# Peptides against a protein of PDB entry 6GMG: the designs that were tried, part 63

Target 1, 331 residues: chain A of PDB entry 6GMG
Amino acid sequence: DSDDRVTPPAEPLDRMPDPYRPSYGRAETVVNNYIRKWQQVYSHRDGRKQQMTEEQREWLSYGCVGVTWVNSGQYPTNRLAFASFDEDRFKNELKNGRPRSGETRAEFEGRVAKESFDEEKGFQRAREVASVMNRALENAHDESAYLDNLKKELANGNDALRNEDARSPFYSALRNTPSFKERNGGNHDPSRMKAVIYSKHFWSGQDRSSSADKRKYGDPDAFRPAPGTGLVDMSRDRNIPRSPTSPGEGFVNFDYGWFGAQTEADADKTVWTHGNHYHAPNGSLGAMHVYESKFRNWSEGYSDFDRGAYVITFIPKSWNTAPDKVKQGWP

## One batch from the design tools (peptide; aimed at target 1 C64 D255)

Design b2_p20_3_s4 (made by RFdiffusion4, then SolubleMPNN; from b2_p20_3, 13 letters changed)
Fold by OpenDDE base, seed 5:
Structure b2_p20_3_s4 (fold): chain B 331 residues (1-331), chain A 20 residues (1-20)
Amino acid sequence: as target 1 above (331 residues)
Amino acid sequence: SVEEDLQQSYETQRAKLASL
């Protein structure tokens, strides 16, 4: 029950974190201890540590999305999302594959579709685009200059994104970022901003007008990336969870993982920060825990989800919520 | 609302993580 959510108390700015606990290849800690780490490592504005504000602590208290929220500075809109889908694999498996024993046709198709997504390639595409955007942001002191730079970069790379509409999420993402417009943020100066990445796991079968089978086993045609660009239309994502396949079964509606702007070239060594649930220290769920997971642990996801998207947003360069290197746990 | 978006999200998430 979301009614049990509590905002974590403030932590002294100089309070050092307790050691994280290893958990299945992840580093785990309670939310209060993450706040301590965040203040020591990620809180910096213009090189100065900051205490996590009450507002930020409130955002964080919402769980997995809270980690992305506090670090990105805004509630995720998920408009600029990327994925990779192997259409040939999908078609081939549908044609030549067979349902497993006890697997329905719908379940088979949903599974094949899920397996046709490549999380690593999706992540790589997002990183590629973020890199292009960062180059375009560099030395651009107004939005027009940024957009011109972006178009030039895309043209030079023969990237299909160059053909996107000017009103597309791709071109409008910066202007729609609150921190870009903030006086203490970007102050409408693109060169003060950088692209960052987070990931969302969610369910494809969200169309209420679709068959029950699609809601239970996935919609094979939903949330596919556009060819060439890798863009995923997220407009139909309404945070609807997978439908139960058995009585008493319940699924989570989404999961969020924060990557930021790590420069680690090996995807498998990148660290993803996420939370388990909203903070309910006096409720049945208990205190929120924060996890720092390697890419394999993050990208594995849960049976609750059959889609993963890698989303680009922007933060001010003055923020240290997206450092080039992230270390798991503490110390 | 954020609350509405999250209401169904987290009741089972901890259990899912523990199962990994």
Scores: peptide ipSAE 0.068, ipTM 0.787, DockQ to the pose 0.379
OpenDDE base, seeds 1, 2, 3, 4: peptide ipSAE 0.046, 0.041, 0.039, 0.054; ipTM 0.778, 0.775, 0.775, 0.784; seeds 2, 3 fail the geometry check

Design b2_p20_4 (made by RFdiffusion4)
Pose (drawn by RFdiffusion4):
Structure b2_p20_4 (pose): chain A 331 residues (1-331), chain P 20 residues (1-20)
Amino acid sequence: as target 1 above (331 residues)
Amino acid sequence: SRSFTEEEANLINEKNWEAS
């Protein structure tokens, strides 16, 4: 009867996954089966396949956060985040539009702010920034050389990110990555690391001391990207879900999607990996399922979330959790 | 689109908070 979280059992390294295919842009499989796929195509350490450890299986069993947690080796901090927001469209649709049939002004403002974000450009911005970071760490063998290389290209590219504080989440992203300091990971050598990207969908109205309207319909001024850099201050994100509008209405507080470092130029052809909920096959929600969605399917989101952030972190190059190509389903 | 009961959402959210 218990809807307790259970850890999926260990899968032998030779066990192949059951086949599955995408339907209308999304593929799904039970977590036990995804572990088999993950061990075949994502588990490599210096080209050697590995069994998903007990710890990794535990992390994965927590739901959508589990895929990102496993692939990055750290619970997601969302410290370095990017998004795109059309300020002109937002200001114009506020002073020219009107609420629709059955909207409070607070609901109208909340929706317009939501629709003013552009998740394709937001992902595109994280893409170009991660590329600059990877070029900066390619031949840099200490952090100082990495930061010098990073600032040099940003200045020459006239990127407002060059003026970020030395201790900002941007410039401190590499040094604050635990696997960067680990002897078996980056060993303080930026050339052994790689920038990767995952996405977080979340709610904007997370201030518990704010009006109910913002908790129910969103805070338009919250989690907007800074101009020029596109950085999103995630420090006030406390994993607080959207408040219900009527009794019985439940909302999920966040969703994580793993992109990795795919080389596909078509943002619409990129695959994003995420789970539906925590693993509980003997309970109410049932077993965890891992979803592999095309970008548009992922960026479609839900009414639970009115904000999207595309986050950059680092993993060692010796890993294979962010390959150049990601295939939906199996084989 | 989708919907959840309060109970279902709470089950998910409690595990999300536990993970954090």

Design b2_p20_4_s1 (made by RFdiffusion4, then SolubleMPNN; from b2_p20_4, 10 letters changed)
Fold by OpenDDE base, seed 1:
Structure b2_p20_4_s1 (fold): chain B 331 residues (1-331), chain A 20 residues (1-20)
Amino acid sequence: as target 1 above (331 residues)
Amino acid sequence: GYSLSAEEAELINNANREAA
C-alpha cells in the first residue's frame, strides 16, 4: 500500500543540487535534490530548462518505477524486453552440479537458472537493437519508412528479429508510444524520436497455479529469452513478489533502472538511475532516495529478484532525459 | 498525459533496501 505517498514539492528552476553522497560505487541523494539535478541536467526541451511539473513529480514519487516514468514520459509497459540465457550452462550445471549444503532441489534449480542469465549480454543485446532502431529512425518521416528501414537493417545484419510478426511489440513499439504522436513530441515523425533503454528486475515464480517451491525459489523455465532474437515474453509478469521462504520474510515486487541512451562503450562505466521506494516522508518508509549506480551495482540486483530484462522504448530527441553522457552524482 | 488507475497505483509498492 502506498497510502503514505506524498508528491515532492516543486523546486525552483535555478536551484542547484546539494552534493550527492558516495556509497560503494553509487551516488545517492534524497528525491528533492534529484529534482534539482533533473531540472539542471535532464529537463531540457528544445534546449530550454524546464521545471519539473506537478504531474512529473507525482510520477517520480512512486519510487524506482517513478525514475523511469519521469524520464521516459510514460509508465513502463515492458513489452519490448531483452535478456540473455545460457541454456548449455543451465543444462550442464543441472546435470553435473549439486545442491549446496541445506539447499533444496527446487532452490538449487532456481539458483542455477538465475545464474544462467547473463546481464551484460542482455544489456548489450538491447543496445545493439536500439542502435539498429536509431539508424532506422534517423531519416524516416513516417512510420512506413521507419518499418521499411528497420527491416532492411535487420536483413543486412541477418538478425532473427526480421522474422517477427508485424504485430510483434518489436514493430509496434513506436506507434504505441504516446510521445511519438504528440505535436510537441515526435509529431508522427520517426526521425524526431530515439530509442532508449531501461531495466526491470522481477521474480520468475509468479504463477499462482505452480508449486509453492517455484514461488519461493524461482521458476527455472519462466521468462527466458527466445533464441536468436533475445525477446522475453513479459505478458505473465504481474508484479507479484517472491513468496517468503521463512516466517516474517518479505520481498519487493520489482526494481526499475534508467539508462537512457548513453554512448559509453564500456558497460561497466554506464550509469543507472533508480529509486529505493515511494516517497513517504511522514511514513514508515521515509523519504524517497535516488541512486546513480554503475552497471555492476545495478545488475547485481537483490535476492528479491531472479530475472532482469532490458527494455527498449522511445522518447523525442528534443528531450534531454537520455543524454549521451551521464555524470554520476553531483558536482 | 498518462494516469494510473487506482488498481495500478496500488501495485506500485516498491520498498527496496538502500544500497550497501
Scores: peptide ipSAE 0.036, ipTM 0.737, DockQ to the pose 0.074
OpenDDE base, seeds 2, 3, 4, 5: peptide ipSAE 0.025, 0.028, 0.034, 0.028; ipTM 0.664, 0.704, 0.731, 0.696; seeds 4, 5 fail the geometry check

Design b2_p20_4_s2 (made by RFdiffusion4, then SolubleMPNN; from b2_p20_4, 10 letters changed)
Fold by OpenDDE base, seed 3:
Structure b2_p20_4_s2 (fold): chain B 331 residues (1-331), chain A 20 residues (1-20)
Amino acid sequence: as target 1 above (331 residues)
Amino acid sequence: GYSLTAEEAELINKAGREAA
C-alpha cells in the first residue's frame, strides 16, 4: 500500500545530476537525481528553466505513473489508446500450436494472445496518428479548425479514424486536456499544443465475472484493437492486477512509460522513461528509481502484464517535457 | 473535461521492480 509514500524534497534549480548507472541496457537513477535532470532538461516553460514544484514532485512520487503524470501534466486517462494485433497469427497458433509441458489450455491461449500483439506496430500506429494530429494542430487557432484539419488529413490518407464519432476519444482528446484550456497552456489555441505519446502495460483478465482462468492467464479476447483504426477500448481497464497462479504470488497493477514526442524514426532507438514503484525511502520498497530504457527494454514488459497500449495525449508546445530528442542517462 | 477522484489517483505501482 502507499502508506509509506513520501514526496521527494525539492532540489536546487542549478543542481546538476549525478551520473546515471547502467542496468541491463537501461540508465537508472534514484528519483531525487531524476528531479535534478528534469529541472535541467525538461522543466522549461516558455524557454525558462523551472524548479519542480511540490505538486509535481508529489505526482512523480507515485512511481511509473508519476513519471508520465509529471511530464504530461495530468494523470493518465488512457482514453486514446492504440495497439496492433495479428489475428491470423493468433488463429494459426491456436490451431496448430500446442501447450508447453505443464501449460494449461487457458495458459496456452493467454500466452498465444499476448504474443499476437505487436508492440512495435502498435507504437508506430500511435506515432502515425500523432503525426496526423500535429499537422492538424499546426495552424489551427480554434477547435473547429483543428477538427476540420484532422478530418481532411484522415480523408487524404483514407484512414478509418475518419469514421469515428465526434465524441470518440480521438476527436475529444484535445478539448478534454486541461492544459489546452489553461491561459498559460494552450489558451484554447490548438496551434499551441502538440501530441505526445506514453505507453501502458496492464492485465487483460480484469473482468471479475469471467473465469478464474482468464484472471490468472489472460483473456484472449480482451483489449484488442479495432480493425482499421487500431483503437483500444480502455474503458474496462480498472487497474486490476493479474490474479495469482500460485500461493504467495503477486502482480502489479500497471506500468507506464513516457515517450513524449521524440522524432527518432528508428523505434529501437527511442527512449522510454519509467519508474519502478512509489517513493518509499523509509519503507520496505525503498526509494523510487527512474529508468530510461530503449524501446526493446520497455516493450518486453513483465509477466504481470499481457497488454500494451500506446496512448496519445497533448501538452503545450511551451513545455519541454517532450523534446524531439531524449538522451539516455547522464551526462 | 475528465477528472480523477482522489481514490483513483491513489492507484499506483505498489511493487518493487528491477530493470529487465
Scores: peptide ipSAE 0.033, ipTM 0.744, DockQ to the pose 0.060
OpenDDE base, seeds 1, 2, 4, 5: peptide ipSAE 0.031, 0.026, 0.030, 0.028; ipTM 0.720, 0.660, 0.724, 0.704; seed 2 fails the geometry check

Design b2_p20_4_s3 (made by RFdiffusion4, then SolubleMPNN; from b2_p20_4, 8 letters changed)
Fold by OpenDDE base, seed 1:
Structure b2_p20_4_s3 (fold): chain B 331 residues (1-331), chain A 20 residues (1-20)
Amino acid sequence: as target 1 above (331 residues)
Amino acid sequence: SYSLTAEEAELINKANREAF
């Protein structure tokens, strides 16, 4: 119920956070304490700490998407998304595998499709592409120079993305980023921007015209990455949750995790920041909590979702919302 | 088509995710 959402109050700029609670490889805290950490660690603009604004606190209050929103500076559009799918594994398991006891054929096919996605390879592809983009940005002082650099980098690597249409989200992503155009952001200078990554978990069976089985157990053919590029067509993602498989069962619409621009080479050591739900301290859901999870904890996801995508967007280099190193928890 | 609404954001995770 949206009526219970409350914007967290302001925290003094110099207030230090309380210790996070460690739990099963995650560090967890209440949203107001995350604001305190954010102000100490991530708030910096041009090297100067900033108090989280009322607008930013309002964005944050929306839960998991709010964490990505406040750190990226815009509501997620999810247009430039990557994943990895093992087609051979999928075909072989369908042919040689069997439904578990009590598992329907549709449930089996949905599960096999889910298991055929490789979250680590999807993340690696997004990091690879973000690295290429960052090289293209480095010395480009206008969009034309950026695009020329990008094409050269892709040609040198023989990357299939070089064949994408000029209207593709891949080439249009920078120009469509609000902070790129802002005077205190990129100011139309690509060299002032950097690529960052977040992840979205969602349900594949969103087509209302499809079978009930696909809505309940997943659509094995939906949201697969294009061969060679790894791009996922997200145009059919309408934030429709999984359909109940039993009476009283309910599923949530999506989850978001913020990675930013960490340089840790070991995927398993990367930290992902996400929220549980919108902030409702006086409602049934209670206060919002923020989690800092290792990749394994994030990528595991929930039964609500059978797809994961890794999305690239851009932020100004003057922001510290995507540092090279992220420390889990506090202190 | 790709933009999410504030209403959709408010519908996130009506379940307790603190339990592992």
Scores: peptide ipSAE 0.038, ipTM 0.723, DockQ to the pose 0.093
OpenDDE base, seeds 2, 3, 4, 5: peptide ipSAE 0.029, 0.030, 0.036, 0.033; ipTM 0.716, 0.726, 0.729, 0.720; seed 5 fails the geometry check

Design b2_p20_4_s4 (made by RFdiffusion4, then SolubleMPNN; from b2_p20_4, 11 letters changed)
Fold by OpenDDE base, seed 3:
Structure b2_p20_4_s4 (fold): chain B 331 residues (1-331), chain A 20 residues (1-20)
Amino acid sequence: as target 1 above (331 residues)
Amino acid sequence: GYSLSAEEAELINNAGREAF
């Protein structure tokens, strides 16, 4: 229920942010202060600082998804998602492992499946693909040129993505990006766009026709990446939270982390920006807080989730919401 | 491109926890 959600007020364009608070290796601040930082650092369009609009502030107010929303310029569609799953580890652990004391068989299988995902490899796959896409974008002035470049790049790398259908999320992602079509965005010129990455954490056990155990402890077979491509079919992700395992227990529907287009080669040094919940300063949840986490802290996730996907989308190069380097906190 | 209505957007948010 978002009845208590409030849109944060406008911040003066030149107002500097207050210092962030360190929290368990992360930098934390209230949403209003993040708006101040955003205006100073990320707001630039064509090199000009911009005040966050009311619409953007409203998007941001939705919490973790709002951070990705305001920086990507659109609500996450999650269609072009990547992950890495170690099938051999999964099979081996199921065969040779056993439930922990007090752990049910279903809980054991769900846990083993969760642990068989490699967040770092999933992230690296997304970065690899984003790099290929960026090369394909660089000198392409129409979609046809972009697609031709992309196919050539994939062929050169012997990448299984070359076998994807033309209508797949992989090939259709650019044309389906609103900012690509905008006159002050891409203006239908691929070379004006760049690939960016965000991550979504969510629950695998969302099929209401499946067993209660899968809804409670995870569906070991759900949301696995396709071999070779690493693509995850996200069509069945309906933002359904984990089912309670005990009375009074509740889980949230998702978490989103914004990475953008950082060039830091060491995954552990990359910064992920996310929010805790929708902004409810006068409600029970309180004000929204924004966190800037290193990859290790982001990828650890929460017990609410047993899947992590790394998603590629596009923004205009004229936007500064995805700079090459992101500094954690303030100053 | 895909766009959410205001009503749809109100149904999709995260709530109820503090991050780390």
Scores: peptide ipSAE 0.035, ipTM 0.762, DockQ to the pose 0.073
OpenDDE base, seeds 1, 2, 4, 5: peptide ipSAE 0.033, 0.024, 0.034, 0.032; ipTM 0.749, 0.657, 0.749, 0.741; seed 5 fails the geometry check

Design b2_p20_5 (made by RFdiffusion4)
Pose (drawn by RFdiffusion4):
Structure b2_p20_5 (pose): chain A 331 residues (1-331), chain P 20 residues (1-20)
Amino acid sequence: as target 1 above (331 residues)
Amino acid sequence: GADAERINAKRAEAEAKANS
């Protein structure tokens, strides 16, 4: 009867996954089967396949956060985040639009703020920034050389990110990555690391001392990207879900999607990996399923979330959790 | 609603585990 979280059992390294295919842009498989796929194409350490460890299987079993947790080796902090927001569209649609049939002004403002975000440009911005970071760390063998290389290209590219504080989440992103300091990971050598990207969908109205309207319909001023840099201050994100509008209405508090470092230029052809909920085959929600969605399927989101952030972190180059290519389903 | 609450509670547990 228990809807307790259980850890999926160990899968032998030779066990191949059951086949599955995408339908209308998304593919799903039970977590036990995804572990088999992950061990075949994502588990490599210096080209050697590995079994998903007990610890990794535990992390994965927590739901959508599990895929990102496993692939990055760290519970997601969301410290370095980017998004795109059309300020002009937002200001114009507020002073020119009107609420639709059956909207409070708080609901109208919350929706307009939501629709003013552009998740394609937001992902595109994280893409170009991660590319700058990777070029900065290519031949840099200490952090100082990495930061010098990073500032040099940002200044020459007239990127407002050059003026970020030395201790900001942007410039401190590499040094604050645990695997960067680990002897078996980056060993304080930026050339042994790689920037990767994952996404977080979440709710904007997370201030418990704010009006109910913002908790139920969103805070338009919350989690907007700074101009020029596109940085999103994630410090006030506390994993608080959207408040219900009627009794019995449940919302999920956040969703994580793993992109990695795919080389595909078509943002619509990129694949994003995420789970539906925690693993509980003997319980109410059932077994965890891992979804592999095209970008547009992922960025479609749900009414639970009115905010999207595209986050940059680092993993060692010796890993294979962020390959150049990601294929939906199996084979 | 109960399903969402269960998911959210388990996610809170994952956050607590990561900060322990």

Design b2_p20_5_s1 (made by RFdiffusion4, then SolubleMPNN; from b2_p20_5, 7 letters changed)
Fold by OpenDDE base, seed 3:
Structure b2_p20_5_s1 (fold): chain B 331 residues (1-331), chain A 20 residues (1-20)
Amino acid sequence: as target 1 above (331 residues)
Amino acid sequence: AAAAERINAANAEAAAKAAA
């Protein structure tokens, strides 16, 4: 019951974290200890440490989405999402591949579609676009200058994103970022903002009008990236979980992983921060835990999900929630 | 209902299943 969610208590600003625990190649800690780390490492505004506010602690308490929420400063809208899908692999496997023993045709098609997504290429595409955006943000003191710079950068790279409509999530993303308009944030100055990345895992078979098989085993045609741009239409994502395939089976609606703006070129060395569930220390789920995972551990996902998207948003450069280097765990 | 849509309730169970 959502009624079991509790906002973690405030932590003293000077309280150091306890050591994280290793867990299957990840670093794990309880949410209260993450707050301590966050205050020491990520809380800085204009170079000054800040205690995590009650509002931020409340956001964090929502679980995996809470980690992205507190670090991005807004609830994820997922409008500017990227992925990579190998259409040739998909077609070839459908033609030449065979269902496994006991696998239905729908299960086979759903699995083949899932396997045709390349998480690393999707992540790389998002990083490429974020880099272009960051260049466009530099020295742009109004939105018009930013958009002009962005179009020029895309033209120079012969990027298909240059053909997107002016009202597309791609061009409107900065304008629609609350922190961009805040006086203590961007103050309508693009040069004060930077692009950041998070990832969402979710289920493709969310259409209630579709077949039960698609809801159970995935919709092979859903949430594919557009050719050339890599953009994923997320408008149909309503946080609907996978349908049970057997009695008593239940699936989670989504997972979110925070990357920020790490400069590590090797994808495998990047750190993704995520939570397990909403904070319910007195409930059946227990206390929320925060994980810092390497890309491999993050991108593996769970059987609950058959789609991964890499989403771009913006934060003020004065925030330290997306540093160039993220260290896994503590110390 | 809107709050429930924002809550990842069972990711811990998914993680436990993936680890077994």
Scores: peptide ipSAE 0.029, ipTM 0.678, DockQ to the pose 0.082
OpenDDE base, seeds 1, 2, 4, 5: peptide ipSAE 0.028, 0.028, 0.028, 0.028; ipTM 0.671, 0.689, 0.669, 0.672

Design b2_p20_5_s2 (made by RFdiffusion4, then SolubleMPNN; from b2_p20_5, 11 letters changed)
Fold by OpenDDE base, seed 5:
Structure b2_p20_5_s2 (fold): chain B 331 residues (1-331), chain A 20 residues (1-20)
Amino acid sequence: as target 1 above (331 residues)
Amino acid sequence: AAAADKINEANKEAEEKARA
C-alpha cells in the first residue's frame, strides 16, 4: 500500500554524506544519505548549492521513479523514448531456434524478443539524438529557431527523425517541458536548456485484450522501435506489471534509471542512479535505498521486465542534476 | 498521481546474487 510512504526529513545543507556501500558492482546508500550527496553535488542552481526542498524530497520518496523525478524536475512522461531491436536476429532465432526444455512456444518467443533488444545500441541512439538536440539548442533563443536548427542538423546527418510529424513527441518535447517555460528555468529560451537521458524498464505484455501468454511471457511485437528513427511508441505503457507465471509470484511495474548528461564515451563507465522502492521506514519495505550502478548493472535489468527504453527530456543548464561527470558512491 | 514504486527487493537481490 502506498500508504506507508514517508517523505524523508530535511538534511542540513552542509551535512556531508556517509560512505556508500558497495553492492554487486553498485554503490548503495539509504535515501537520506543520497539527499546529503545530492545537496553537495547535484543541488546547484546557477552554481549555488541548494537544500533539497520538501517537494523534491516527496518526489524522491517514490523510489526509482523518484530519483528521475527529482533530477529531471518532472514526473516521467516517457514520450520521447528510444530503443534498438535486431529484427534479423529475432526472425532468424524464431525460425531456426527451439524452445528450451519445458519452455512454451509463447515463452520462447517472448524470450527471443527480449534478447533481440540491444540496450547499448538503444542507449547510444538516445545519446546521439540528445547530442543533435543540444547542438540545436545551443544558439536558439526561441522555439522556432530550435526547431529550424534541429531540422537542419537532422538533414545534415540524413537522420530519419527529419521525417517525423511536427506534432511528434520528438519535436514537441521541448515545448512540453515545464522547466522550459519557468522564469528561473529556460524562460522560453532553448539555449538555456539541455537534453538529458533516463531509462525505463517495463513489461511488454500489458495489453489486457491479448492472450494470457503474452501477459506472462511478453508480447514479442510490442514496444519495438521504429526503423530508422529508433522511436518507441510508449502510449501503451500503462505501468502494468508482468503477470505471474506461478502461484505467489509477483512482479513490479517498472524501474527507472537516471543518467542525465554524462560525457563519458564508454557506456560501461557511465553511472545510472536509481532507487529500490518507495520510502517506507516504518513499513514492511523499509527505508528507500539509492543505487549508483554502472551501465552493465543497470542494463541487465530484472526478470520483471522485458523492455528497456532510453528517454530524452530537458532540464535547465542552470541545474546541476545532470553533470558531465558522475562519480559513483561517496567519497 | 505519481505511481509509487514497489520494487520487490527480495527478487532483485536474488537475481543479482545469481548473476554475481
Scores: peptide ipSAE 0.027, ipTM 0.696, DockQ to the pose 0.086
OpenDDE base, seeds 1, 2, 3, 4: peptide ipSAE 0.026, 0.024, 0.026, 0.023; ipTM 0.655, 0.686, 0.687, 0.677; seeds 1, 3, 4 fail the geometry check

Design b2_p20_5_s3 (made by RFdiffusion4, then SolubleMPNN; from b2_p20_5, 10 letters changed)
Fold by OpenDDE base, seed 5:
Structure b2_p20_5_s3 (fold): chain B 331 residues (1-331), chain A 20 residues (1-20)
Amino acid sequence: as target 1 above (331 residues)
Amino acid sequence: AAAAEKINAANQEAAEKAAA
């Protein structure tokens, strides 16, 4: 029941976190304790710690998306999303493979499509693009300069993104970022911004006009990245969960993981921050927990999802919500 | 071995709020 959601109380700015609990390669804590950590580590604006505001605590209270929301400063729009899909693998498995015992054809095709996505390559593509964007942001004091730099960088790398339309989410992402326009944010100065990454897990079979099989087992053709660019058209993602395959079965609509701007080159060592559900300390769901997971734990996802996208957005460089290094857990 | 805690379907509330 969504009515059970509670905004976590304020935590004193000087309150240190309690130790996180290790859990299956993750570090876990209750949301209130994450707020304490966030205030100590991630809250800095222009080098000064900040108490998490009531608004930020409210955003955070929404669960997995709340972690991305509070750290990015905006509700995820998911417009600039990347993935990697092995078309050859997909075609070969469809041609040469067969359904498992008890597996329907639709279930087989959905599974093969899911398995043809490479989360690590998708993540690496997003990191590559974010790096290009960050270089383009450097010393660009207006949007025109940023766009010119970006086009030059893409041309130098022979990147297919150079052929995107000027109205593409790729080129419009910065101007559509609220914090870019904020006086205490970017103040319309691209050089004050940096690219950051989060990930979304979701279900492919969201088309209500499609077959029931696609809604239950996945749509093999949905949410594939465009060749060369890796861009995923997220316009059809309406946060619709997987349809039940048996009575009483239920699936979650999405999961969000915050990466930010970590510089760790080894994907397996990167830390992803996410939440389990909205904060309901007095309800049946209980208190929200925050997880800091390694990439392996994050990218594994759940059976609820057959797609992963890695999304680029921007935050002011003055924010410390996306530090170069994220330490898992506490202390 | 115990399974890791699964995310909850309650995340739907966030989507509803964002759409309002």
Scores: peptide ipSAE 0.044, ipTM 0.785, DockQ to the pose 0.257
OpenDDE base, seeds 1, 2, 3, 4: peptide ipSAE 0.027, 0.026, 0.036, 0.029; ipTM 0.649, 0.716, 0.746, 0.725; seeds 3, 4 fail the geometry check

